# Ledger of designs, part 5: peptides against a protein of PDB entry 3J47

Target 1, 121 residues: chain A of PDB entry 3J47
Amino acid sequence: IRLTNQLKSLKGLQSKLKDVVEYLDKVINKELPINHTILGKLQDVFNLLPNLGTPDDDEIDVENHDRINISNNLQKALTVKTNDELMVIYISNLVRSIIAFDDLIENKIQNKKIQEQRVKD

## One batch from the design tools (peptide; made by RFdiffusion4, then SolubleMPNN; aimed at target 1 L10; its pose is not in this set)

Design b2_p30_4_s3
Fold by OpenDDE base, seed 4:
Structure b2_p30_4_s3 (fold): chain B 121 residues (1-121), chain A 30 residues (1-30)
Amino acid sequence: as target 1 above (121 residues)
Amino acid sequence: DLLKEAKDFLEKLKELAKKLKELKEKLEKL
């Protein structure tokens, strides 16, 4: 049950990401105007993206020697736990930004469809 | 299955990041 719900949530997020990508393609192709509110939420996603690309800032040098192995296992376990907690917070913020972006896209697509219907009537 | 879906998700995130970068570069040229 728990694993199935996680898989369903991930599939839902994958769908939202697809919609975001399709919207960006339409904006890139000049089929849709750029929206400043969408751009602002996009910048919020970008401000989070640097943390997706840093496996390299956790090379805090511990090339140093062979004698603090019991305190280091607890501190390493606390550091790993803290890194995992920070990663979960980061992913949660990224997911919120993506959802908010997808909702803005959907609202703009709906508003455009409503305007196109009003011009046909 | 779950590992495949997570990989597919990561690739979609990368593609999103790329398109976002392209959009930013287009906006900086206006």
Scores: peptide ipSAE 0.043, ipTM 0.510, DockQ to the pose 0.261
OpenDDE base, seeds 1, 2, 3, 5: peptide ipSAE 0.041, 0.031, 0.040, 0.038; ipTM 0.509, 0.498, 0.479, 0.512

Design b2_p30_4_s4
Fold by OpenDDE base, seed 1:
Structure b2_p30_4_s4 (fold): chain B 121 residues (1-121), chain A 30 residues (1-30)
Amino acid sequence: as target 1 above (121 residues)
Amino acid sequence: DLLNQAKEFLEKLKELLKKLLEEKLKKLLE
Protein backbone atom coordinates (compact mmCIF):
# COMPACT_ATOMS: atom_id res chain seq x y z
CA ILE B 1 0.00 0.00 0.00
CA ARG B 2 2.61 2.68 1.01
CA LEU B 3 4.93 1.81 -1.92
CA THR B 4 2.03 1.88 -4.41
CA ASN B 5 1.01 5.33 -3.15
CA GLN B 6 4.60 6.60 -3.52
CA LEU B 7 4.75 5.24 -7.09
CA LYS B 8 1.40 6.87 -7.88
CA SER B 9 2.64 10.19 -6.44
CA LEU B 10 5.84 9.88 -8.50
CA LYS B 11 3.85 9.24 -11.70
CA GLY B 12 1.66 12.25 -10.88
CA LEU B 13 4.74 14.46 -10.36
CA GLN B 14 6.29 13.16 -13.59
CA SER B 15 3.08 14.07 -15.47
CA LYS B 16 3.10 17.59 -13.98
CA LEU B 17 6.77 18.06 -14.94
CA LYS B 18 5.91 16.93 -18.48
CA ASP B 19 3.12 19.55 -18.63
CA VAL B 20 5.64 22.22 -17.53
CA VAL B 21 8.09 21.17 -20.27
CA GLU B 22 5.31 21.17 -22.89
CA TYR B 23 4.29 24.68 -21.77
CA LEU B 24 7.88 25.93 -22.04
CA ASP B 25 8.13 24.41 -25.54
CA LYS B 26 4.97 26.30 -26.56
CA VAL B 27 6.44 29.55 -25.17
CA ILE B 28 9.79 28.91 -26.94
CA ASN B 29 7.91 28.21 -30.20
CA LYS B 30 5.91 31.47 -29.68
CA GLU B 31 2.63 29.53 -29.59
CA LEU B 32 1.97 31.06 -26.13
CA PRO B 33 2.96 34.50 -24.83
CA ILE B 34 5.37 34.77 -21.90
CA ASN B 35 3.45 35.01 -18.62
CA HIS B 36 5.28 36.83 -15.80
CA THR B 37 3.29 35.05 -13.06
CA ILE B 38 4.32 31.66 -14.46
CA LEU B 39 7.94 32.86 -14.78
CA GLY B 40 7.82 34.04 -11.13
CA LYS B 41 6.75 30.54 -10.04
CA LEU B 42 9.53 29.05 -12.18
CA GLN B 43 11.99 31.30 -10.29
CA ASP B 44 10.52 30.06 -6.98
CA VAL B 45 11.25 26.48 -8.10
CA PHE B 46 14.82 27.48 -9.05
CA ASN B 47 15.38 29.21 -5.69
CA LEU B 48 14.38 25.99 -3.87
CA LEU B 49 16.85 23.84 -5.81
CA PRO B 50 20.05 22.76 -4.13
CA ASN B 51 23.14 23.82 -6.00
CA LEU B 52 23.47 20.58 -7.92
CA GLY B 53 27.21 21.21 -8.29
CA THR B 54 27.69 21.75 -11.96
CA PRO B 55 31.44 20.99 -11.91
CA ASP B 56 31.96 24.03 -14.19
CA ASP B 57 30.33 26.92 -12.25
CA ASP B 58 33.52 28.57 -10.95
CA GLU B 59 31.29 31.68 -10.61
CA ILE B 60 29.93 31.14 -7.10
CA ASP B 61 28.01 34.41 -6.73
CA VAL B 62 29.45 35.41 -3.32
CA GLU B 63 26.30 37.39 -2.35
CA ASN B 64 24.23 34.33 -1.31
CA HIS B 65 26.49 32.73 1.35
CA ASP B 66 23.51 31.61 3.49
CA ARG B 67 21.69 30.06 0.50
CA ILE B 68 24.89 28.26 -0.51
CA ASN B 69 25.25 26.84 3.02
CA ILE B 70 21.61 25.67 3.06
CA SER B 71 22.05 24.19 -0.42
CA ASN B 72 25.31 22.44 0.55
CA ASN B 73 23.71 21.09 3.74
CA LEU B 74 20.76 19.79 1.71
CA GLN B 75 23.12 18.27 -0.87
CA LYS B 76 25.13 16.65 1.94
CA ALA B 77 21.87 15.45 3.50
CA LEU B 78 20.91 13.95 0.11
CA THR B 79 24.34 12.40 -0.58
CA VAL B 80 26.06 11.49 2.73
CA LYS B 81 23.50 11.19 5.56
CA THR B 82 19.79 10.64 5.09
CA ASN B 83 18.64 13.41 7.34
CA ASP B 84 15.23 12.15 6.28
CA GLU B 85 13.38 15.01 7.97
CA LEU B 86 15.15 17.88 6.16
CA MET B 87 14.95 15.95 2.89
CA VAL B 88 11.19 15.42 3.35
CA ILE B 89 10.66 19.13 4.09
CA TYR B 90 12.73 20.11 1.05
CA ILE B 91 10.97 17.67 -1.30
CA SER B 92 7.57 18.76 0.08
CA ASN B 93 8.30 22.43 -0.64
CA LEU B 94 9.64 21.62 -4.10
CA VAL B 95 6.57 19.47 -4.91
CA ARG B 96 4.22 22.25 -3.70
CA SER B 97 5.99 24.75 -5.97
CA ILE B 98 5.74 22.37 -8.96
CA ILE B 99 2.02 21.78 -8.28
CA ALA B 100 1.38 25.53 -8.04
CA PHE B 101 3.30 26.01 -11.31
CA ASP B 102 1.31 23.25 -13.07
CA ASP B 103 -1.99 24.78 -11.85
CA LEU B 104 -1.00 28.16 -13.34
CA ILE B 105 -0.09 26.51 -16.65
CA GLU B 106 -3.38 24.61 -16.75
CA ASN B 107 -5.36 27.76 -15.93
CA LYS B 108 -3.53 29.71 -18.66
CA ILE B 109 -4.12 26.99 -21.28
CA GLN B 110 -7.80 26.75 -20.31
CA ASN B 111 -8.25 30.54 -20.47
CA LYS B 112 -6.67 30.62 -23.94
CA LYS B 113 -8.97 27.80 -25.17
CA ILE B 114 -12.02 29.66 -23.80
CA GLN B 115 -10.94 32.86 -25.60
CA GLU B 116 -10.35 30.97 -28.88
CA GLN B 117 -13.82 29.38 -28.62
CA ARG B 118 -15.43 32.80 -27.98
CA VAL B 119 -13.75 34.22 -31.12
CA LYS B 120 -15.10 31.30 -33.22
CA ASP B 121 -18.66 31.80 -31.98
CA ASP A 1 18.19 31.48 -24.43
CA LEU A 2 16.71 31.92 -20.92
CA LEU A 3 13.67 29.76 -21.80
CA ASN A 4 15.92 27.04 -23.23
CA GLN A 5 18.04 27.14 -20.05
CA ALA A 6 14.86 26.90 -17.96
CA LYS A 7 13.70 23.89 -20.01
CA GLU A 8 17.06 22.15 -19.68
CA PHE A 9 17.05 22.83 -15.95
CA LEU A 10 13.54 21.37 -15.55
CA GLU A 11 14.59 18.27 -17.49
CA LYS A 12 17.59 17.88 -15.14
CA LEU A 13 15.27 18.36 -12.15
CA LYS A 14 12.90 15.73 -13.52
CA GLU A 15 15.77 13.28 -13.90
CA LEU A 16 17.06 14.06 -10.39
CA LEU A 17 13.63 13.52 -8.80
CA LYS A 18 13.25 10.28 -10.76
CA LYS A 19 16.64 9.02 -9.52
CA LEU A 20 15.93 10.08 -5.92
CA LEU A 21 12.63 8.20 -5.88
CA GLU A 22 14.14 5.14 -7.60
CA GLU A 23 16.87 5.08 -4.92
CA LYS A 24 14.21 5.31 -2.18
CA LEU A 25 12.29 2.46 -3.80
CA LYS A 26 15.42 0.28 -3.97
CA LYS A 27 16.13 0.90 -0.27
CA LEU A 28 12.53 -0.06 0.62
CA LEU A 29 12.80 -3.35 -1.31
CA GLU A 30 16.05 -4.31 0.39
Scores: peptide ipSAE 0.074, ipTM 0.587, DockQ to the pose 0.073
OpenDDE base, seeds 2, 3, 4, 5: peptide ipSAE 0.038, 0.053, 0.034, 0.050; ipTM 0.538, 0.551, 0.478, 0.575

Design b2_p30_7_s2
Fold by OpenDDE base, seed 1:
Structure b2_p30_7_s2 (fold): chain B 121 residues (1-121), chain A 30 residues (1-30)
Amino acid sequence: as target 1 above (121 residues)
Amino acid sequence: DIKYLNELLNLLKLLEELKQIEELLKQFLE
């Protein structure tokens, strides 16, 4: 039951991240304007990622170590029951944060499509 | 601006890769 809920939340997160990627591609292609609220929420997400593996290591480790540390921290979190609970809380907060701006992303994409249709009519 | 967005996109892709690894690990533990 708990694992199934985690998998469901993770699948939800994947879907929302895909929407974010699609949004970013449209912004890069100049199809949509930059939305600083969306970018700020994504920055918040990434700032939370290092906390998945070390609740105690506030230590500033530099530019190249972050990818390996995130992977190792996730793996460590999956193997330690206490870290699993922290990971669930983190993922839940992450998903909630992403859902909070997903409506904004979807609304921006839809509004753009509606405007393009109105100009074509 | 565009460079920053590309970097952010790359970070999201990395996060997706990490998620796939997590899913594989979960499947292995089942």
Scores: peptide ipSAE 0.104, ipTM 0.624, DockQ to the pose 0.057
OpenDDE base, seeds 2, 3, 4, 5: peptide ipSAE 0.096, 0.078, 0.081, 0.088; ipTM 0.630, 0.618, 0.630, 0.629

Design b2_p30_7_s3
Fold by OpenDDE base, seed 4:
Structure b2_p30_7_s3 (fold): chain B 121 residues (1-121), chain A 30 residues (1-30)
Amino acid sequence: as target 1 above (121 residues)
Amino acid sequence: SIRYLQEIIDILNTLEEAKKIAELVKEFLK
């Protein structure tokens, strides 16, 4: 039961992050105006993230295996730190930050979709 | 569980992608 609820919560978080990516793509494509509040919140989130993908200086192996290696290193790091209270705190802060602006992002995306539909009609 | 860890990894990968896009947006605004 607890693990299932945790997985459900993570899937929800992933969906919210997908909304963030979609928003950013729309901003780059000039489909939506830049929202500095959203960008500021994202920066706060990114500042809380542990250095994802900074290999320790010693493993400069340049070859094409980067995605698999980053995923594996991250997986290994997360496995080792899964019980780290600091990691839980960072994830919690991340989640709170994302939740704080997700509704705003979704509303902007939806409003744009509605406008696009009105133009097609 | 391995599934829980994989979901976290997927979230972190999505965040990394979002970070790259946000950096591009920031550069565009400069």
Scores: peptide ipSAE 0.155, ipTM 0.683, DockQ to the pose 0.040
OpenDDE base, seeds 1, 2, 3, 5: peptide ipSAE 0.106, 0.131, 0.117, 0.111; ipTM 0.638, 0.656, 0.634, 0.622

